# Designs tried in a protein design run: peptides against a protein of PDB entry 6DSZ. Part 335

Target 1, 361 residues: chain A of PDB entry 6DSZ
Amino acid sequence: NYVVTAQKPTAVNGCVTGHFTSAEDLNLLIAKNTRLEIYVVTAEGLRPVKEVGMYGKIAVMELFRPKGESKDLLFILTAKYNACILEYKQSGESIDIITRAHGNVQDRIGRPSETGIIGIIDPECRMIGLRLYDGLFKVIPLDRDNKELKAFNIRLEELHVIDVKFLYGCQAPTICFVYQDPQGRHVKTYEVSLREKEFNKGPWKQENVEAEASMVIAVPEPFGGAIIIGQESITYHNGDKYLAIAPPIIKQSTIVCHNRVDPNGSRYLLGDMEGRLFMLLLEKEEQMDGTVTLKDLRVELLGETSIAECLTYLDNGVVFVGSRLGDSQLVKLNVDSNEQGSYVVAMETFTNLGPIVDMCV

## One batch from the design tools (peptide; made by RFdiffusion4, then SolubleMPNN)

Design b2_p29_3_s2 (from b2_p29_3, 15 letters changed)
Fold by OpenDDE base, seed 1:
Structure b2_p29_3_s2 (fold): chain B 361 residues (1-361), chain A 29 residues (1-29)
Amino acid sequence: as target 1 above (361 residues)
Amino acid sequence: SEEQRKAIEEAFSAKIDEKEYLEKLAKSL
């Protein structure tokens, strides 16, 4: 009897920070193929709390807090289209991960999108949106009492969606997405009617963005709107204000991941395919009426890390760099640069042993 | 290493004002 000790996955394919174990705890959640690792951020570092096996590769992992919840819930979608909402419960020393809701969201008919699965949550927790198939946007209404995740599809005229997010500060759930047509890449918005199960016209659009525009970042209030990241440019739009920058430094390597640092969306971390870590800075302008608008965008090189698949700011200038291709890292951001001009110091490195070959036995 | 452990403990125990820290960082950049 060869006990094949299944080697634990080490390649990181997702990470998120939030308050999952309690309202007060700061957690780091790491997705490693079929495994979820849960840590608490402590004064001594990352404390492991629990590991959870999933029935498939984790494709989407997002924390969200419905109105009236004391702590965050976890949405997971697997590559096999199994969706669940998880809750952490602790009773004394007993730790349980409870499935609040579950469902399979696979369609019998549809072309799986070449850019993979996208899962997003409305900031007001009204719905989950899924781009699984070309020409379809799947909606999962969020209801507290519903243990069964039921979904419906809305048809998208735009067949080639590159990335999509829900916007902040919208009366109705509103998506912003980059799509490609024969004329190039564009940004469009739609309101999602849960009642009518259709799209309504969104507040704005931006035609003819950069040809390699690949990521949408929804910006919280007071700024609102979205950031669009390309190969050569970073643009902001909120319906009233447009701003674009084309810093030469981002042309050297493709930005592949991002993470919001400030709750108000004033700063973001950006990671590229060479392991360069950047900060995107949103400069504010306060108007005479007390409204806050975006004045400028700036991108600054912080330093070098492992090639990030995902980034998450923890606290105290500590960042987790989740890597699929290399070793994951805990890094410290320093206020002052070192002798090499780097603001990044690696504190801990987590060895990546390479891809787990799921031997289907 | 012991040095690495100390660096981790220092980083995680600092409990800094995040706003002030990020503003200082942004000014240094």
Scores: peptide ipSAE 0.476, ipTM 0.912, DockQ to the pose 0.876
Fold by OpenDDE base, seed 5:
Structure b2_p29_3_s2 (fold): chain B 361 residues (1-361), chain A 29 residues (1-29)
Amino acid sequence: as target 1 above (361 residues)
Amino acid sequence: SEEQRKAIEEAFSAKIDEKEYLEKLAKSL
């Protein structure tokens, strides 16, 4: 009986930072195929706390904090459409990952979207949104007493959604999405009515964005709105203000991931397909009435890392670079550049042994 | 390495003012 101890997956396909283990702990959560790794950020570095096996490849992993929760909950969706909300509980030395809610959100009818699964959470924790199938937006209402994740579908007229996020600062849950039609790529917003189970007209739209617009970043207050990342351009829109930049440096390689650094959305990390790490900076202008508006956008090259599948800022200028194609890294952002003009120093590298070929023997 | 361990400990133990740090970084860019 050779128990072939299947090598643990090393390729990272998702990462998130938040307060999952406690209100005070800063956690790094890493998805490696079917495995969730939970770390605590300590003075000595990353301390492993728990590993959790999931019943399927993790497709979505998002932290969220419902009203009246002291710490974050974890939403996971698998590639087999198993959804769960997980809670960390510790009682003395006993550590439990509790399933607060679960459900299968697979539809019998629908074309799976070619761009894969998108899962998003409303910033006010009113709902989870899922783009699983073309022409459908699935909504999971967030209710504290519901152990069973119930979902409903809203029909989308826009069949080819590229990316979607919930916006911040909206009275009703509002999505912003990039979609493609025969005329090109566009940005649209919809309000999501939980009561009527339908879309209402959103606050704004932007027709004819860049042809390769691929990512939506929802920007927190005070700016609000969204950033749209393309191959050649980065645009901001909030309904009242539009700004676009086309920095030549981003044309060299496609930006594939992003992470918000500042809670107020003043800075973002961007990673491209060459492993270049950028900072996107939102320059603020304070008006005489105390309103804060976006003055300008700037993109600066920080340095080079492994090709990021996901990025997450921890603390103290430390960034986790989750890589699927290469080694994952902990990197330090320095205030001053080195002799090569890099602001990035690799502190730790986590060897990627490549894809675990599940040879079902 | 021992040097790497020290660098990690220094980075994680610094507990800097994030806002000030990021503002300083942004000014250097």
Scores: peptide ipSAE 0.481, ipTM 0.916, DockQ to the pose 0.879
Fold by OpenDDE base, seed 4:
Structure b2_p29_3_s2 (fold): chain B 361 residues (1-361), chain A 29 residues (1-29)
Amino acid sequence: as target 1 above (361 residues)
Amino acid sequence: SEEQRKAIEEAFSAKIDEKEYLEKLAKSL
């Protein structure tokens, strides 16, 4: 009996920070293929709390806090289209991960999108949106009492969605997405009607964005709107204000991941395919009426890390760099640069042993 | 290493005002 000691997966394919174990705890959650690792951020560093095996590769992992919840819930979607909402429960020393809701969201008919699974949550926790198949947007209404995740599809006229997010500050759930057609790449918005199970016209659109526009970042209030990241440009649009920058520094390598640093969306981390870590800065302009508008966008190089699959700011200038291709890292952002001009110091490195090849023997 | 452990503990224990820290960082960039 060869006990194939299945090596635990080490490649990170997702990470998120939030308050999952309690309202007061800061957690780092790491997805490593089928494994979910839960850490508490402590004065001594990352403390492991729980590991959870999932029935499939984690494709989406998002924290969200419905109204009246004291702590975040975790949405997981697997590559096999198993969806669940998880809650952390602790009773003394007993730690349980409770499935509050679950369901399979696979469609019998549909072309799986070439850009993979996208899962997003409305900031007001009204729904989960899923782009699983071309020409379909799946909606999971969020209801507290529903243990069975029910979903419905809305047809998208735009067949080639590149990225999609829910916008902040919208009366109705509103998506913003980059799509490609024969004329190029474009940005469009739709309101999602839960009642009618259809799209309504969104607040704005932007035709003919950069040809390599690849990511949408939803910006929270007071700015609202979205940031569109391309190969050569970063643009902001909120239906009223448009701003674009083309910093030469981002042309060297494709930005592949992002993370919001502060709750107000003034700062974002960006990671590129060369392992460069950037900060995107939203400069504010306060109007005489007390409205805050975006004055400018700035991108600054912080330093170099492992090639990030995902980034998440923890606290105290500590960032977790989740890497699929290389070693994951804890890095410190310093206020002052070192002699090499880097603001990044690697604190801890987590060896990536490579992909677990499921050798079906 | 012990030095690495101390650096981690220092970083995580600092309890910095995040807003002030990020503002200082943004000014140094």
Scores: peptide ipSAE 0.479, ipTM 0.914, DockQ to the pose 0.857
Fold by OpenDDE base, seed 2:
Structure b2_p29_3_s2 (fold): chain B 361 residues (1-361), chain A 29 residues (1-29)
Amino acid sequence: as target 1 above (361 residues)
Amino acid sequence: SEEQRKAIEEAFSAKIDEKEYLEKLAKSL
C-alpha cells in the first residue's frame, strides 16, 4: 500500500495579517485551498505555528476584533458555505484552534453569483455580510454568546453586485457596493437594519461610474467613504467629497487585489494581473477646524512581483505576496529605488507546484 | 542561501519606525 502523501497545496488563495495568536504577536495567516497556515512574524522571519485543515476550500478569511476581545478572531467561510469563527488558544505547549461559532449558510434557493463569494465584516463588529447569490445579501449578526451562526437574507434590487464593503464611521452598519445594470456600473450605499432585517437608504450614491469599476475599498476615519478601482480610473467618494484620477499606468493591466498599509488608510498596495505592485497614496489636508480631508490621490509603481491573488503588509516594509498563478513571495519595500527604478526586492520565494488535483483514489 | 537568510533576518529584525519609513518611501516616489 503506497501511501502517496498528497502534496500540500502551494497555491495561495487568501492571506491576512493581524494579532491572532496573542495581542502582542503579529501573525500572517495564509489560505491554501483547504489548509490554513499560521505564522508568527519574528525578528528571524516567519515562524510556522500551526496548520489547520478546513472542511472545504477557504473562500473568505477575515480577522476581526469584537469589543472586549484582547486578540483577533478569525472568520472563515468555505466554498461549501460552512462558516466558522475561530480562536487561537495556547495552554503551555498545547496549541488549540477553538471553534467559537459555526453554521452552514447555504440557501436552497438562489443563483450563485458569477463573481463568486464575497464576505465582509462590519468595522464595529455588529455583523458579517455575505454576497453568495444574486439578489440576496446574507447577514450574520455577531453575538458573543451564540455558538450557532444564524443568518438571514435581505433582498437586493441590484442583481449584479461586482464588489461590496462595509463603510467606516457609520451609526448603522452601511454597505457600499458596485453593481451593473443595463445603463452601466454604479455605486450605491445601504444601511443595514438588524432590527427590521431590511435595507434603508444609504448616505450617498454615484451613478455611471467607470464601466469596468471592479473593487470597493472602505476608507477608515478620518477620511471615511470609499475608493472605487476601475480599469482606467480610481475614484474617491464619501458623500461630500469626490476625487478621481486616471493614471495611464493602470490601463495596461487590471488591478485585482489591494491591501491597506496605514491604519488610517493613507496608503494602499495594489496588485495587477501582470504582477505589478503599486502604492495608492491618499494625501491629507488638515482644515482650520482640525478636520482631515482628502486633498489628492496618487498612484506610483513600486515594482514587479509574482501575480498577486492577495497582498498583505507585515512590518518593517515587508510585504507578503500571495500568488495562485505563480510563486508566493516575501518582498521588501525600499525607500530608494534600484538601478532599474524598482522599490521592490524579493527576499524569499515559495515555489508553487500548481493545483493539487485531489486524486481521490 | 545563507545570504538570503541573513537578508531576511536583517529585514525582520530592523524594528523601524513604520510611520517615518513609509513617509520617506512616499516622498521618494
Scores: peptide ipSAE 0.477, ipTM 0.916, DockQ to the pose 0.863

Design b2_p29_3_s3 (from b2_p29_3, 13 letters changed)
Fold by OpenDDE base, seed 5:
Structure b2_p29_3_s3 (fold): chain B 361 residues (1-361), chain A 29 residues (1-29)
Amino acid sequence: as target 1 above (361 residues)
Amino acid sequence: DEEKKKEIKAAFSEKVDEEKYLEELAKSL
C-alpha cells in the first residue's frame, strides 16, 4: 500500500484579507484548491495559524461581518455547490473552525454559467447572492439563527451575466451587473426584495458599455456606485455621475483581478494577464457643502509581479499576489520608484509546483 | 537568506501611517 502522500496544493485560486481570528488580528486567508490557509499578519511577517481541508474546490471565499459580530465570518462556496459560513474560535491554544451554517445550493434545473460561479455578499450583510446558472440569481438570506443555508432563485431576464456585485449605501440590497445581449454589453442595477423574492428596478443603468467590459467593482461611500473595467476603458457610474478613462497602458493586457486598498475606495490594485500591477486612483473633490464627489480616475503602473489570480492589500504597503499560473508573492509598494521605474519589490516568493495531478492510480 | 528575512521583518515591523504612506505613493505616481 503505497500511501501516495498527496502533495499539498500550491496554486492559489483565491485570497482575502480581514479580521477572521479576532477583531484585532489582520488575517490573510488563502484558498489552494480544497485547502484553506489562515495567516496572521505580524510585525515579523505572515504567521501560519491554521490549515483547513474543504470537501471540494473552493470557488467563492468572502469575509463578511454581520451586525453585532466582533470579527469577520467566512463564506465559502465549493465547485460542488456546498455552501458554508465558518467562524474562527480559539480557546487557549485550541483552535477550531466552526461551521455556523451550511447547505447545498445546487439546482436540478439550470445551465451552469460558462463564466463560472460568482458569489457576492451584500455590504450590510442582508444576503448572499449567487450567479450559478444562466437566467437565475440565487439569494441566501443571512439570518444568525439559521444553521441551514436556505436559498431561493430569482429569474434574471439577462441570461449572460459577465460579473455582478452588491452596491454600497443602498436602502435595499442592490446588485450591479455587466451582461451581454445581441446588442452588446450593458450595465444594469436591480434591487433585491427578500420579502417578495423578486427584482425591483434599480437606481440606474448604462446601455452599450465597452464590448469587453468584464468586471464590476462596488465603490464604498462617500463615492458609491460602481467601477466597470474593460479591455480599453475604465468607467465609473453612481447614477448621478459618469466618468470614463481609456489609458493606453491597459490595452496591452486584460485586467483580470482587482483589490480595494482603502476602506473608502479611493485606491484599488489591478492585475493583468502579463503580471503588471496597477493602481487605480479615485481623485476626490470636496464641495463647499462638504460633499465628496469623484473628480477623476487615474491609472498608474506600479510594476511587475507574478500573474495574479487574486490580489489583496495587507498593511504597510504590503500586497499578497496570489498566483495560479506562477509563484505567489509578497510584494512591497515603495513610495519611490527604482531605476527601472518600478514601485514594486518582491519580498517573498512561494513556489508553485503546478496543478496537483490527481494521479488516480 | 538572512538579509531577505531582515527585509521582510522591516517591511512588516516599520509600521507607517497608512493614509500618509499611500498619499505619498499617490503623489509620486
Scores: peptide ipSAE 0.469, ipTM 0.895, DockQ to the pose 0.862
Fold by OpenDDE base, seed 3:
Structure b2_p29_3_s3 (fold): chain B 361 residues (1-361), chain A 29 residues (1-29)
Amino acid sequence: as target 1 above (361 residues)
Amino acid sequence: DEEKKKEIKAAFSEKVDEEKYLEELAKSL
């Protein structure tokens, strides 16, 4: 009887940080193909709490906190278009992961987008947005009493969406997206009408962005707006202010992931295809009227890590580097650089044994 | 292995003022 110890998947394809187990606990959630690993960040390091098997590869994993929830809920979308909202419940020593809502969001008609599945949550938790198919934006209204995730589609005129996010501080849910047309890449915004199930004109657009603009970062208030990351440039736009930088250091390798460090969006981690870790800094200017505006953007090299598929800042200068191609890492950001000029020290390395096809029979 | 465990424990146990720490980092960059 060969107990084939089914090797657990080790390649990380997503990670998020938040307060999932309790309001007070800081959690690291790691997606490894069909497996969700839940950790608590403690004074002693990462403590494993629970592993959850999902019915398919995790394609989207996002924490969100609806108004009046004490802790974060977890949205998961699988590559098979199974959507669920999960809640952590603990009763003494008994840990349960409860499905608050679920649904299948697959369409019978549509071309699956070449850039894969994008799932986003409105910061005010009004809806989930899904880019699954070209020319369609799927909306899942968030209703607390609804155990069935019902979705509808809105037609997008823009067939080739590269990335999309919900913006912060918008009266109506507003998406910002990079799209490609025959003239190049552009940024556009739309308001999402839940009532009319249509797009309204968004607050701003930016035509002719960098040809390799690949990522949208929604910036929280007080700045608002979005950061657009390209191969050569990083741009900020909020409707009133535009700022662009072209730091030579980012031209060397494509930035492939990002994570917000500060709740106010003053700092971001950026990871590139060479495993370089950067800090993107938003420099504030306080106006005489008390308004805070973006003064400048700065990008600084922190050091080198494994090639990140995902990044997440934990606490205390600790970053989890989720890698698909290499070993995942816990790294420490130090205030002082080492002898090599690196601000990054690897604390722990999680060996990647490669893509284990979890044959869930 | 024990030294690395101590470093990991130190990194997680010495909860600094995170905002101050990140500000100091940002100034050093």
Scores: peptide ipSAE 0.474, ipTM 0.895, DockQ to the pose 0.836
Fold by OpenDDE base, seed 4:
Structure b2_p29_3_s3 (fold): chain B 361 residues (1-361), chain A 29 residues (1-29)
Amino acid sequence: as target 1 above (361 residues)
Amino acid sequence: DEEKKKEIKAAFSEKVDEEKYLEELAKSL
């Protein structure tokens, strides 16, 4: 009996923060291949609550709070297209992870996208969107009132979607995506009609963005719109306002991940392939009518960390740096720089033993 | 809450209408 002590996976492939265990608890959820780790964020650090084994590699992990829920639910999609919605339930000392819903969302027909699985949730929790296959967008309705709404595919004319997000503040669920065609990369928006099960024209588009535009960030109200991250440029667009910056510092290494710091979308963490951590700042301008518009974009180098696969702002300037290639870190953002000009201090390091290659023996 | 769980479960259990997909694919050819 070779008890192969299956080493626990240590490489982080996703992280998310929210209120999963309770409405009051701040949680950090970490995806490590087939394992989900749940922590409570405390003043003393990360308190482990539970580890959960998944029946496959976690490809999507998103927290969302439907109307009438007191705490966040967790959507998980695996690389084998097994979807579930999980709820945390505590009864005294007993901790249960309840599967509220589950299913397989695999289609028999479709080319799996080379850019992998993308899963997004509408900020108003009207639907989940999935880009699983080229030329298809799967919609999973989340509305309580319409029991007849079922998962369906909408055809995308744009076959090569690079990234996609739901926008904030839209009357109808609206996606914003970067796509590539023979003419270059472009940004487009679509409204998703649940009733007609089709795309309508979105509020805006931008043709011929940067050739290496790779990420979409949906910006909350009051700004709205989206940020497009490229190799050399960062662009904001909301239909009315377009603003682009090309700070030379970001050209040195590709931005690979982002995380929103402020609920209002005023600040974002950016991580590059060299482990540099940046702050993207949205400078506000208040109009005479009380509307808030974007005045400017600014990027600041905060310091260096492990190469982030994912970033999660926790609280009080503490950031979790989830790394696939290196050690994950808990870091502190300081107001004052150190002698080297860094605003980042490592608080804790979590050793990465490397990817567990599932040697199917 | 149970009704929403059933609804979400139903949404996940639905097979993509392969016929409708094939019809749409055929319209694109």
Scores: peptide ipSAE 0.000, ipTM 0.234, DockQ to the pose 0.011
Fold by OpenDDE base, seed 2:
Structure b2_p29_3_s3 (fold): chain B 361 residues (1-361), chain A 29 residues (1-29)
Amino acid sequence: as target 1 above (361 residues)
Amino acid sequence: DEEKKKEIKAAFSEKVDEEKYLEELAKSL
């Protein structure tokens, strides 16, 4: 019996940053198929704290902080529709990952969406939204005392949702989504009524966006609204302001991931299928009334990395590049470019040994 | 690699005011 020591998965399929271990610790959480790796970001680099085996492939991993929690909680959804909310608890040297809530959110009837599982959390932590099946939006109300994650479905008229996010600064939980119909791709918003378990008309819509519009970024206040990323264009919309750019440099390869750099949403990292790393900048214009509006959008090429499945800005210009296809990296963003015009320096590389071939033993 | 650990250390230990660093980065781009 050759106990082939099952090689730990190395391909990254998700990463998030936040304050999971404590209010003060900056964490990097990495999903590697069924494994969750928890790091503390330190001056010495990534300090491993815990590895957690999950009962399935991690499909969604999001940190959120309900009102009155001192640190972030972790929402996980598996590819088999097992949902949980996890809490980190340390008692001296004992480290426990506590399941605060759990549930299975699988429906007996529904076509799984071709674009995969999407999970989002309302910025005010009122609900979790799930796009699992075509024509359905699943809502998990967030209640602190509820150990059982119960969900309900709202019917979406839009059968082919490409991406969806919750918007910031909305009185009611409001989703913004890109969808496709026979006429093309469009952006729409809906308010989500927890009480009535229905959609209300959202604040705005944009018909006939770019045909390859693939991602929605919710922008924090003071800007609010959303960024829509396509193959050829980047568009901002907040109901009142519309702005689009079509920088030629993004046409060369599809942008596949993004991460917010600053809390105010003035900058985002973008990664494409060639491993190019970009900065998206939101230029501010202060109006005479003190209102901050978007003046312009700018995209700058920072450099090249491994092909990112996920990006996470950590601190001090350090970025984690989570790669599924290549080696994951810690990279430093520099103010000054090198001789090649790159602002990116690789600090650490994490070897990707490829897919664990389930050798049927 | 001890050198990589030192570089990581340096990179995280540079208390560059993140906002200022990122403003400078945004201006230099």
Scores: peptide ipSAE 0.000, ipTM 0.304, DockQ to the pose 0.898; fails the geometry check

